# Peptides against a protein of PDB entry 8YVU, part 184

Target 1, 39 residues: chain A of PDB entry 8YVU
Amino acid sequence: PQLCYILDAILFLYGIVLTLLYCRLKIQVRKAAITSYEK
Target 2, 160 residues: chain B of PDB entry 8YVU
Amino acid sequence: TWLTVLKKEQEFLGVTQILTAMICLCFGTVVCSVLDISHIEGDIFSSFKAGYPFWGAIFFSISGMLSIISERRNATYLVRGSLGANTASSIAGGTGITILIINLKKSLAYIHIHSCQKFFETKCFMASFSTEIVVMMLFLTILGLGSAVSLTICGAGEEL

## One batch from the design tools (peptide; made by RFdiffusion4, then SolubleMPNN)

Design b2_p26_7_s4 (from b2_p26_7, 17 letters changed)
Fold by OpenDDE base, seed 3:
Structure b2_p26_7_s4 (fold): chain B 39 residues (1-39), chain C 160 residues (1-160), chain D 39 residues (1-39), chain A 26 residues (1-26)
Amino acid sequence: as target 1 above (39 residues)
Amino acid sequence: as target 2 above (160 residues)
Amino acid sequence: as target 1 above (39 residues)
Amino acid sequence: DLLELALIFLLLIIQRFFDLLLKKLS
């Protein structure tokens, strides 16, 4: 039971990190798309 | 300006409202299907008894849809309609938050009064479950309200 | 306790989905970058 | 893209909710 709560915390943190990484990647895609249109 | 940012995100806000509404409706449906709220002692499901998941979802869905349509067509009548719908949704969201907070307080009070040490006790389980669902709905409602208010402000700015 | 396990399952599934989406987005970024270099 | 962002946001809210629940239940 206590391990479950610890796992929840770890998974939550993982989700936050992945979300941040996803946002960064999305920004990169947008920048790449803009650069392709300018060329 | 913040207004310009909100205008650019109108479609996103509308989608968020619809999604929030759908999730609230889903939670309401699940709770109603799994639990007989009418036979549960106490007011731990007061928000569900009030039908908030249903009417709140409807208001947010309509508001979101109208906002999206208004943005796409850019017609004056649609803008006004969207503004009205968003205003109504904002009011509904505020009311929903109030109801959910009251429900949450009652649920928490119930847990404290009964000193729920054992999770598998029926009453304690129901109270805990209610608390969880209500908190989730509260967060969703706050999100929906934020989007509705944002859209309302954008619409009002366009009319001025 | 049972709710914790359910939450763990949901968070785990969410993590998997986000990971897949991140991978897809990463591939898109790479493709966009390659296309920009070819122009 | 917007839908994906909305989904992520929703999931974050859910995660936060569960975290709060876990804190209360602990």
Scores: peptide ipSAE 0.495, ipTM 0.801, DockQ to the pose 0.091; fails the geometry check
Fold by OpenDDE base, seed 1:
Structure b2_p26_7_s4 (fold): chain B 39 residues (1-39), chain C 160 residues (1-160), chain D 39 residues (1-39), chain A 26 residues (1-26)
Amino acid sequence: as target 1 above (39 residues)
Amino acid sequence: as target 2 above (160 residues)
Amino acid sequence: as target 1 above (39 residues)
Amino acid sequence: DLLELALIFLLLIIQRFFDLLLKKLS
């Protein structure tokens, strides 16, 4: 049971990092789409 | 076509192999530091007693590093060295998988024999913990082996 | 303990979904970059 | 970019391992 909680903490941190990376990539895609629309 | 894809992903595979090796070393170090494996009854930690997390991780790390260096420098001698290292890592990975499977079978058998209904018993807890760690190590070893084999195929293709 | 395992499963599924979305987004960025290069 | 992808892949592997552990423990 204690190992489960440690795993949850690691997975939670991983999820946060992935979410941040996904948000950054999403912003890049939006910027690229706007640039392609203006050209 | 497949060879071209492998060449493009060679650096990624090398990094993956190094990371897998580092995680294996970390798990091995943590388990050896927290638990006195030598005094645990049974062969629940047979893979750790054999020192697999240590020597296996070293082989995977060396293989991954050589693969990355070979890709970056694109020299013939480095390609051969990487191929040799990846082949050695593939053999080590296969051996490691075998050891881990044996350990997993022993751990599961121990849990079944002792009817570990109460997880709070020290023996049952250690067996369960061992099973979890061994499964993680097995998964990491499979991934490491996959990367090493892929890098070996890539290196062999460059020599042809 | 059961709640911990449920949380692990949810976090795992979330990680898989985020990875798939990240891959799709990365492919979209690459396609957008190629399209902008051809124009 | 490749390092980030490798890290994501590694984390996915860890997650898959935990899922397999959970399936065996259930």
Scores: peptide ipSAE 0.497, ipTM 0.802, DockQ to the pose 0.103; fails the geometry check
Fold by OpenDDE base, seed 5:
Structure b2_p26_7_s4 (fold): chain B 39 residues (1-39), chain C 160 residues (1-160), chain D 39 residues (1-39), chain A 26 residues (1-26)
Amino acid sequence: as target 1 above (39 residues)
Amino acid sequence: as target 2 above (160 residues)
Amino acid sequence: as target 1 above (39 residues)
Amino acid sequence: DLLELALIFLLLIIQRFFDLLLKKLS
C-alpha cells in the first residue's frame, strides 16, 4: 500500500512533466506554422 | 537497413543506457540507505547483496558514455573502444538478468511459503517490496542490454 | 488500496496517451522544419 | 531533445512494467 502511494506520486509527477513538454512542443508547432505562413 | 537505423539511433541508445544505469544506481542507493540488507533474513535481496545495481550500472554507464563519445568524435580507436565496452556491458547485462531472475524466484517463493495474508507484516512487506524492485531492475537491465547489444552491432558494422 | 491501483492504471494510461501525442507532435515539428528549410 | 525523448521512453517502459506487475498481482 505504501509503495502504491509512492508509485502514484511518481506517475503523477511524470504526467505533469509530460503535459508541460507537450504544451511546449505545441507552442513550437504553432510558432513554426506562423513562420511558414509569413514566408 | 537495420544497421543504418541503429547507426542513426546510436546516440539515443547510448543515452538510454546511461539513463538506465543511473536509475539502477538510484534504486540501489535508496535500498541500501533505507534497508540494512545485511540484517535481512533470506535471499530476498540477493541481487542487492551481490552489488549488481552498482557494478551493473557502472558498466552500462561506461558503455553508454563510450558509445556517445565514439559517435561524436568518429575516431577509429574510439569505435573499437566503444565496441569492446558495449560487448562487456552486454555480458554484464546478461549476467545481471540471470541474477535478478534468481532473486525474483526466491522472493516469490518466500511470499508463497509465508502465505502473506497480512501485507502489514514486516517480512511480507519486505518480500513484496523486494519483488517489485527486482522486477523493475530486471526491466531496466533488459533495456540496458538491448541498448548495449544494439550499440555493439552498430560498432561492428562500422568496423566492416 | 483499491483506489491506489485504479489511480495507477489511470495515470499509466494518461502517460501512454501523452507520449503518443508528444511523438506525433514532434514528428509534425520535424516535418515543418524540413519544409521551411526547403523553401 | 534526444535526452528528453529517452527519458520519456524510459518512463513509459517503467509504467508499462508496473502495469504488467499490477496485472499479475491482481
Scores: peptide ipSAE 0.494, ipTM 0.801, DockQ to the pose 0.092; fails the geometry check
Fold by OpenDDE base, seed 4:
Structure b2_p26_7_s4 (fold): chain B 39 residues (1-39), chain C 160 residues (1-160), chain D 39 residues (1-39), chain A 26 residues (1-26)
Amino acid sequence: as target 1 above (39 residues)
Amino acid sequence: as target 2 above (160 residues)
Amino acid sequence: as target 1 above (39 residues)
Amino acid sequence: DLLELALIFLLLIIQRFFDLLLKKLS
């Protein structure tokens, strides 16, 4: 049971980090798309 | 050529090696900190007792860092250093794989002997956990070894 | 304890999905970058 | 970009580990 909670914490942290990275990438993709349309 | 491809991916391989090393180190640290391995019955954590996650991680980290530095500076002495470090890391990785396989066998044997039908039993859970961690470490070690070997080949190719 | 394992499963699935999405976004960014250089 | 790729690989490894755990638990 304690190990499960530790795993939850790790997975939660991982999920947060991935979400942040995904958001950053999504913003980059959007910016790239906008710049491509302006050209 | 395949050598050219490897040279282009040298930095990636180095980063992968460092990352693998860090993960192994993290697992080792967590297991050693959370679990009293000395009081666990059996040799299900023999790889941890041998300290593989630590020394292996150090070797892989050093080799990866040297590879990255060598690629960035493109200096002959750094290339040689990286080659040496990667060779050492490859040897360490091979040794680590052996240790991990032995540990895995012991863990699996433990699970089989105790007929671990109930996962929630402490002993069975620990054995299962050990098996999973060892498998992960084995996979990481294989990846690290692959990266180290690849970097070694790249370094050797640069010296030719 | 059961709730913990359920949470682990959900977080794990979330991590997998995010990883796939991240990879797809990264490919899109690369394609967009290539297209911008060709123009 | 390479660091991101390395991170993705790390995540995949972690995910695979958990998947294996889940398969054993199921």
Scores: peptide ipSAE 0.494, ipTM 0.804, DockQ to the pose 0.084; fails the geometry check

Design b2_p26_8_s1 (from b2_p26_8, 20 letters changed)
Fold by OpenDDE base, seed 4:
Structure b2_p26_8_s1 (fold): chain B 39 residues (1-39), chain C 160 residues (1-160), chain D 39 residues (1-39), chain A 26 residues (1-26)
Amino acid sequence: as target 1 above (39 residues)
Amino acid sequence: as target 2 above (160 residues)
Amino acid sequence: as target 1 above (39 residues)
Amino acid sequence: SLVEKLLAEYLSLISSLFLLTTELLK
């Protein structure tokens, strides 16, 4: 059970990091789309 | 700039691969040090008996290191070497996944056979522990394989 | 312990999905950057 | 100690890459 909780913590952290990266990337895509629309 | 971004991504993937490899090695060493796998009844630790945590970790480490070195030196021969290492690591990862799945099946079967309602029984505890470790190793192997494949694709794209 | 394993499975699936989405989004950003460079 | 040094170097590399990624995302 302790190992499972450790794994959960690692996966949770990984998920948070990926979510942040995804959000940042999504913002970049939006910015790129806006820039493309203005051109 | 695009090449720089790809380069940074390659380094990140390489580092991730090395980290995964190190974690796998750590688990392997811990299991080997704490548990006498030879005396454990059954094939609960078949992946460890096969030495997967060691050779798999070595392959992933080499692949990650080569990827980082290749990215840093920007030498064509290093890129090819990294591609080769990543391919080898991908194969190793696939093999490792197979071994781990087999081990997981055996561990689960052991748990089912003993109807491990009492986790305090030594055998049930060992089977559960093995299952947990194997699952962790499986996740790490999948992550390593993903990184190796990603690096391979990136490297192949650079050679075109 | 069962809840922990379920959580691990969910987090693992989430990680895979996020990784795929991140890859797709990254490809989109790359395509957008190429298109912007050609203009 | 070697493994720890390697781990520290890798952690440093990951941190640097994370920072660089953050800067690029700015």
Scores: peptide ipSAE 0.432, ipTM 0.805, DockQ to the pose 0.069
Fold by OpenDDE base, seed 2:
Structure b2_p26_8_s1 (fold): chain B 39 residues (1-39), chain C 160 residues (1-160), chain D 39 residues (1-39), chain A 26 residues (1-26)
Amino acid sequence: as target 1 above (39 residues)
Amino acid sequence: as target 2 above (160 residues)
Amino acid sequence: as target 1 above (39 residues)
Amino acid sequence: SLVEKLLAEYLSLISSLFLLTTELLK
């Protein structure tokens, strides 16, 4: 039971981090696309 | 193509938000149906007593739906509406997280006070169950908040 | 306790999906960067 | 019940969207 909660916490943190990274990457791609379009 | 991908991602986020909301509603409904929270001593189910699983889920569902609709119709007014809804959902999520954390602390304190070595004691079982449910709801709420914030950022970016 | 494991499974799946999406997005960013450099 | 039908439809919609997303990810 305790291990399950620990795993939940780790997975949760991982999910948050990945979400943030994904958002950042998405923004970068958007910026790149805009820059490409303006050229 | 990239805009299309981004739109698809927004839709996915909206769906995720709706799903999270639905799961929260399901848990809330199940708990309320199975357990008579009113007869439970203490604040172990304070989040449920506050109705968070219900109103929070509603807000997240609305936000998700609006996000999906906004993405599909590609109308500026819908984008603004979605942004507003996502903002509201974010606030609701934050409030929910706070409530859930408080509930979790109370539940843990209860478990600690009663030294629940015997899992079969009714009070200890209820406290443990409450803790588990609250943790799940907390995770779901955080996921919902994350999706709402993401959608808000996306919507704001489209307005700029 | 059992619910905890279910949550772990959901979070794990979510993490996998996000990872895949992140990888895909990263590849797209790289491609965009290469295209930008060639122009 | 109507609620159950709505829930079923909603679940179906979610499933469809999930599948669509999966296809788009390919």
Scores: peptide ipSAE 0.436, ipTM 0.816, DockQ to the pose 0.072; fails the geometry check
Fold by OpenDDE base, seed 3:
Structure b2_p26_8_s1 (fold): chain B 39 residues (1-39), chain C 160 residues (1-160), chain D 39 residues (1-39), chain A 26 residues (1-26)
Amino acid sequence: as target 1 above (39 residues)
Amino acid sequence: as target 2 above (160 residues)
Amino acid sequence: as target 1 above (39 residues)
Amino acid sequence: SLVEKLLAEYLSLISSLFLLTTELLK
């Protein structure tokens, strides 16, 4: 049972990190698209 | 195109938010059906007494729905509505997290005070069960908040 | 303890979905960067 | 009882939300 809670914490942290990375990538894609459109 | 991907992402985030809301409602329903919260001693289920599973799920559901509709119809007024709904959902999520943390602290304190050595005692079992459900709801609420914030940022970017 | 395992399953699924989405976005960013460099 | 009434309202709201979600997913 304790191991299960530890796993939950790890998976939760992983989910948060991936969400943040996803947001960053999305912003980068948007910036790249805007730059391409202005050319 | 990246625009198509962004649209798909918004829909996905909206669906995720709705799903999170539904899961929260399901947990709330299960707790209410199995346990008579009014007869439980202590504040172990304070989040449920406050009705958080209900109003929180409603806010997340509305936010997700508006996000999906806004994306499908591509109307400016719907985008603004979605932004407003997502903002409201974000506030609701933050409030919910606070309530759940308080509930979790109370539940843990209860377990500690009663020295729950016997897991099969009714009070200790209920406290443990409450703690587990509150933790699950907390995770779901954080996920919902993340989706709502993401949708808000996406919507704000479209208006600019 | 049983609820913990259910949570693990949900978090695991969420992590997989986010990873797939992240990979797709990363590929798109790379394609956009290449297109911008060729101009 | 008051509790039963509240439970019924809660269940009704859950059902409505579920239906609405299902319609949005179509």
Scores: peptide ipSAE 0.453, ipTM 0.813, DockQ to the pose 0.049; fails the geometry check
Fold by OpenDDE base, seed 1:
Structure b2_p26_8_s1 (fold): chain B 39 residues (1-39), chain C 160 residues (1-160), chain D 39 residues (1-39), chain A 26 residues (1-26)
Amino acid sequence: as target 1 above (39 residues)
Amino acid sequence: as target 2 above (160 residues)
Amino acid sequence: as target 1 above (39 residues)
Amino acid sequence: SLVEKLLAEYLSLISSLFLLTTELLK
């Protein structure tokens, strides 16, 4: 049971980090698409 | 293309918010149906007694639905309404997190005081169950708050 | 304890889905960068 | 029965949105 809670905390942190990274990457893709359209 | 991507993100965030709200409502309903919270001594279910799973889920559901409707209709008045609803949901989520943390502290203190060595004791089982439910609700509330804040930022960006 | 394992399963699935989406987005960024370099 | 119907409709809506998002991600 204690290991399960530790795993939950790690997975939750991982989910938050991945969400932030995904948002950053999506913003980068958007910026690249805008720069390509202006050319 | 950018507007389409933003719309897809808003819809995804709105769906996530609605899903989080529904899960919170389900947990609230299950706890209320299985346990008579009014007869449970102590503040182990203080968040449930405060009605957080219900009003919090309603706020998140309304915010998510407004976000989805605003995205689909692309009307300026709906965007403002969604922004307001998401802001309100973000505040509600923050308040909910605070309530859940307080409840978690009380539940952990209760477990520590009763020296729950035997899991099969009714009081220890209820305290452990409460702690698990509160932790799950805390995670869901954090997810809901994250979605609401993200939708608020997206909506504010569209108005500027 | 059972609820903890259910939460772990949900968080794990969410992490896998986000990882797949992140990988797809990263591949799209790479393709966009290559297309921009050929122009 | 009314709550169950509302839940079923809500689940159907979520499922439709999930399918739509999946199609848009392809």
Scores: peptide ipSAE 0.425, ipTM 0.803, DockQ to the pose 0.070; fails the geometry check

Design b2_p26_8_s2 (from b2_p26_8, 19 letters changed)
Fold by OpenDDE base, seed 2:
Structure b2_p26_8_s2 (fold): chain B 39 residues (1-39), chain C 160 residues (1-160), chain D 39 residues (1-39), chain A 26 residues (1-26)
Amino acid sequence: as target 1 above (39 residues)
Amino acid sequence: as target 2 above (160 residues)
Amino acid sequence: as target 1 above (39 residues)
Amino acid sequence: DVVEKLRQFLLELIKSLFILTLELLA
């Protein structure tokens, strides 16, 4: 039972981190696309 | 291709938000049906007493639906509407998180005070169950808030 | 306890999906960077 | 009837998510 809660916390943190990284990558892709469009 | 990917991402975020809302609503309904919260002593189910699973789920559902509709129809007025709805949902989600954190603190304090080593005691079982449900609702609310904020940022980017 | 395991399953699935999306975005960023370098 | 309707809605939502996931993977 306690291991389950610990796993939930780890998975939750992982999900948040991945979401932030995904957002950052998406912004980078958008910037790259805009730069390519301006060229 | 990039615009298509962005649209798919918005739709996915909207669907995720709706799903989160539905799960929250289901949990709220189940808790209200199984447990008589009004007769439970203490503030262990304060989030449920406030009706958060219901109104929060409604806000998230509306926001998600508007986001999906906005993406599918690709209309400027729908984008603005979705942006507004997502902003409202984000505010609601933040408020919900605050309420859930307060409820979680109260539940944990209750468990600590009663030294709930034996989960078979009715009060300890209820407090533990409340804590589990609140934690799940908190995670779902955070996911919903993340999706709503993401959709808000996407909508704001389209308006600029 | 059962709810915890269900949450773990959902979070795990979410993490896998986000990881796949992150990998796809990373590949797209790399492709965009290569294309910009060739120009 | 309301519960069954909700279940059907959830099933349709899951189906939509599955299709969306497949589209994202393709």
Scores: peptide ipSAE 0.476, ipTM 0.818, DockQ to the pose 0.085; fails the geometry check
Fold by OpenDDE base, seed 1:
Structure b2_p26_8_s2 (fold): chain B 39 residues (1-39), chain C 160 residues (1-160), chain D 39 residues (1-39), chain A 26 residues (1-26)
Amino acid sequence: as target 1 above (39 residues)
Amino acid sequence: as target 2 above (160 residues)
Amino acid sequence: as target 1 above (39 residues)
Amino acid sequence: DVVEKLRQFLLELIKSLFILTLELLA
């Protein structure tokens, strides 16, 4: 049972990191799209 | 600039692969240190007896390291080497998943056969512990395989 | 303990989905970069 | 001793990953 909670913590951390990276990438895509539209 | 972004993503994938490999090695070493697998009856720890946590982690670690080095140095020969290493790691990951699934089936069968209602029995406790460890290793192996495959695809794209 | 395993499954699925979405976004960023370079 | 060395290695790897993550975030 303790190992399960440790795994949950690791997976949770991994999910948070991926979410942050995804958000940053999405913002970059949006900025690129806006720049392309203004051009 | 975009190539730099892609390189950063590759580095992230490589780091993730290395981390996964290290976690697998940690679990392997902890299990080997705490439990004498040789004295455990049955095939509950068949994956450990096969040495998967060790060789699998080594393959993933090497693949991840090569990917990071290839990305940092931006050398053609390193890209090819990383692609080869990632391919090998992907194959190793697939094999590891198969081994872990077999081990998981055996562990679950053991639990069902012995009707482990009493958690305090040593055999049932060990079987449950083994099942938990195998599941964790399976998840880690899947993550490692995913990263290795992703790096392989990225490397193949750079060669084209 | 059962809740822990369920959480592990959910987090695992979430990780896979995020990875796929990240790949899709990466492809979009690449396409946007190519279009911007050709312009 | 081997386990302790492995722990230290893991800690160093975690630190490296953390630094890399920070660099990716910057």
Scores: peptide ipSAE 0.490, ipTM 0.819, DockQ to the pose 0.100; fails the geometry check
Fold by OpenDDE base, seed 4:
Order: structure tokens, then sequence, then C-alpha cells
Structure b2_p26_8_s2 (fold): chain B 39 residues (1-39), chain C 160 residues (1-160), chain D 39 residues (1-39), chain A 26 residues (1-26)
């Protein structure tokens, strides 16, 4: 049971980090697309 | 800027791999220290008997360290070394996953056979504990494998 | 306890999906960067 | 002693990951 909670915490943190990274990458892709369109 | 981002990502993946490896080692050592696996009936700790937490964690740790070092020094030989280490770690991770799945199946079978309705029974408790640990290790191994594969792809991309 | 395990499973799946999406997005960013460099 | 060393190492790794994550996010 305690291990489950620890795992939950780790997975939760990992999910948050990945979400943030994904958002950043998505923004980068959008910026790159806009830049390519302007050229 | 792009290269800097990629380097940071590589380092992050390497650190993640090392962390995963260390967690696996910790669990392995804890289980080995607390439980006498040799006296436990069944193969609920088969992954531990196989020593996966140890060798698997070592491979992941080496791979992660090499990846970080390669990124920091930006040397071609280190990149190749990191690529090789990550490949080896990926193989090790795959093997570990297989072992853990087998262990998990055995643990679940044990729980099913004993009809573990009472959690406080020693046998059921051990089986449940084993299952929990194995599941956690499996998740960690998958994460480590993912990081190793990602690093391998990144390294391969740099060489091409 | 059961909720914990369910949460673990959900978070794990989420992590895997996000990792895959992140990889795909990273590839897209790389392609976009290459295209921008060629222009 | 080994367990404590491992714990310390893990803590350092977690700290490094956290710092790296922050750097990536910034």
Amino acid sequence: as target 1 above (39 residues)
Amino acid sequence: as target 2 above (160 residues)
Amino acid sequence: as target 1 above (39 residues)
Amino acid sequence: DVVEKLRQFLLELIKSLFILTLELLA
C-alpha cells in the first residue's frame, strides 16, 4: 500500500514534467511553423 | 539554441535513467536485506533471484552516466560509448521486463491459488508485497528502457 | 488501496502516451528546424 | 552504510533532476 502511494507520487510528477515539456515543444513547433510560413 | 535544448533533454533523460536504475537498486537491496528469498515458497521473487535489480540497474546507471558525460564533454568517442551503453541498457531493460513479467505472473498466480482474501495472512502478504514491488520495478524498468532508447536514438541521430 | 492501483495504472498509461507524443513532437521540431535551415 | 550512501546518492540524483527540469522549463 505504501509503495503504491510512492509510485503514484512518482508517476504524477513524471506526468506533470512530461506535460510541461510537451507544452513547450508544442509551442516550439508552432513558432517554427509560423517562421516557416513567413519565409 | 536547438542544440542546447537537445543537450538538456539528453541530460535529463540520462539523469532519469540513472534515477530509475538507482531506485531499482534500492528496491533490490531492500528486498534482499529484509527478506530471505531463499526461504520463501514459490517463485514470487524470481526477478530478485535472477538478480535483475542489480545488473539491470548497473546497466541503466552506466548508460545514463555515459550519456551525461557524453553530453557534457561533447566528444565523439563518448557519444559512441553512450550509444553503445544505451543500446546495452535497452537490451538489459527488455530482458528485465521479461523477467519481471514472469515474476508478476507467478505472484498473481500465487495470490489466486491461495485465495488471498485476508491480507494479513503471511503468505498472502508476501505475495502481495512481491507483486507490488515487481509492478513498481516493472514500471521503473519500462521508464528506464524508454529513456535508454530515447538516448540511443538521439545519439544515433548525432552520428548521422 | 484499490484506487491507488488504478491511479498507478492510469498514470503509467498517461506517461507512456506522453512519452510517445513527446517523441513525435520532437521529431517534428527537428524536421521544422531542418526545413528552416534549408530556406 | 551502503543503504545510506545509496539514499544520499538518490537524493542527489533527484535534486539534479529537479534542477535540470527547472532549467528545461525556464
Scores: peptide ipSAE 0.499, ipTM 0.821, DockQ to the pose 0.102; fails the geometry check
Fold by OpenDDE base, seed 3:
Structure b2_p26_8_s2 (fold): chain B 39 residues (1-39), chain C 160 residues (1-160), chain D 39 residues (1-39), chain A 26 residues (1-26)
Amino acid sequence: as target 1 above (39 residues)
Amino acid sequence: as target 2 above (160 residues)
Amino acid sequence: as target 1 above (39 residues)
Amino acid sequence: DVVEKLRQFLLELIKSLFILTLELLA
């Protein structure tokens, strides 16, 4: 049972980190697209 | 195009938010149906008594639906509405997290006070079950808040 | 204990989906950056 | 009955999310 809770914590942290990274990448794509259109 | 991808991403976030809301509602309804919280001694189900699984899920559902509709119709008024709904959902999520943390503390305190070494006692089992449900709801609420914040940022970016 | 396993399954699935989305988005960022550099 | 309806709704939402994810990946 303790191992299950540890796994939950790890997976939850991983989910949060991936969500943040995804948001950052999305912003980068937008910035790159804007730069491409302005050139 | 990149715009199409972004639109799909926003819809995905909206669906995720709705799903999170529905899961929270499911847990709330199951707990309310299986357990008579009013007859349980202690405040181990304080989050349920506060009605968070219901109003929080409603806010997330509305926010998600508005986000999806806004992206599909691409209307300025809908974008603003979605932004407002996502902001409201974010506030609701923050409040819910606070309530759940308080509930978790109470549940843990209850377990410690009763020295629940044997889970055969009904009270100890209920406290443990409450703790598990609260933790799950906390995780779901954090996920919902993340999606709402993401949608809010996306909506704000479109208005600028 | 059973709830913990259910949560693990949900979080694991979510992590996989986010990883796939992140990979796709990363590829898009690279393509956009290349296009911007060529202009 | 309400719980069962909610479960069905959740399953439909999960399915929709999965389809949307696939479309996003395509």
Scores: peptide ipSAE 0.506, ipTM 0.822, DockQ to the pose 0.118; fails the geometry check

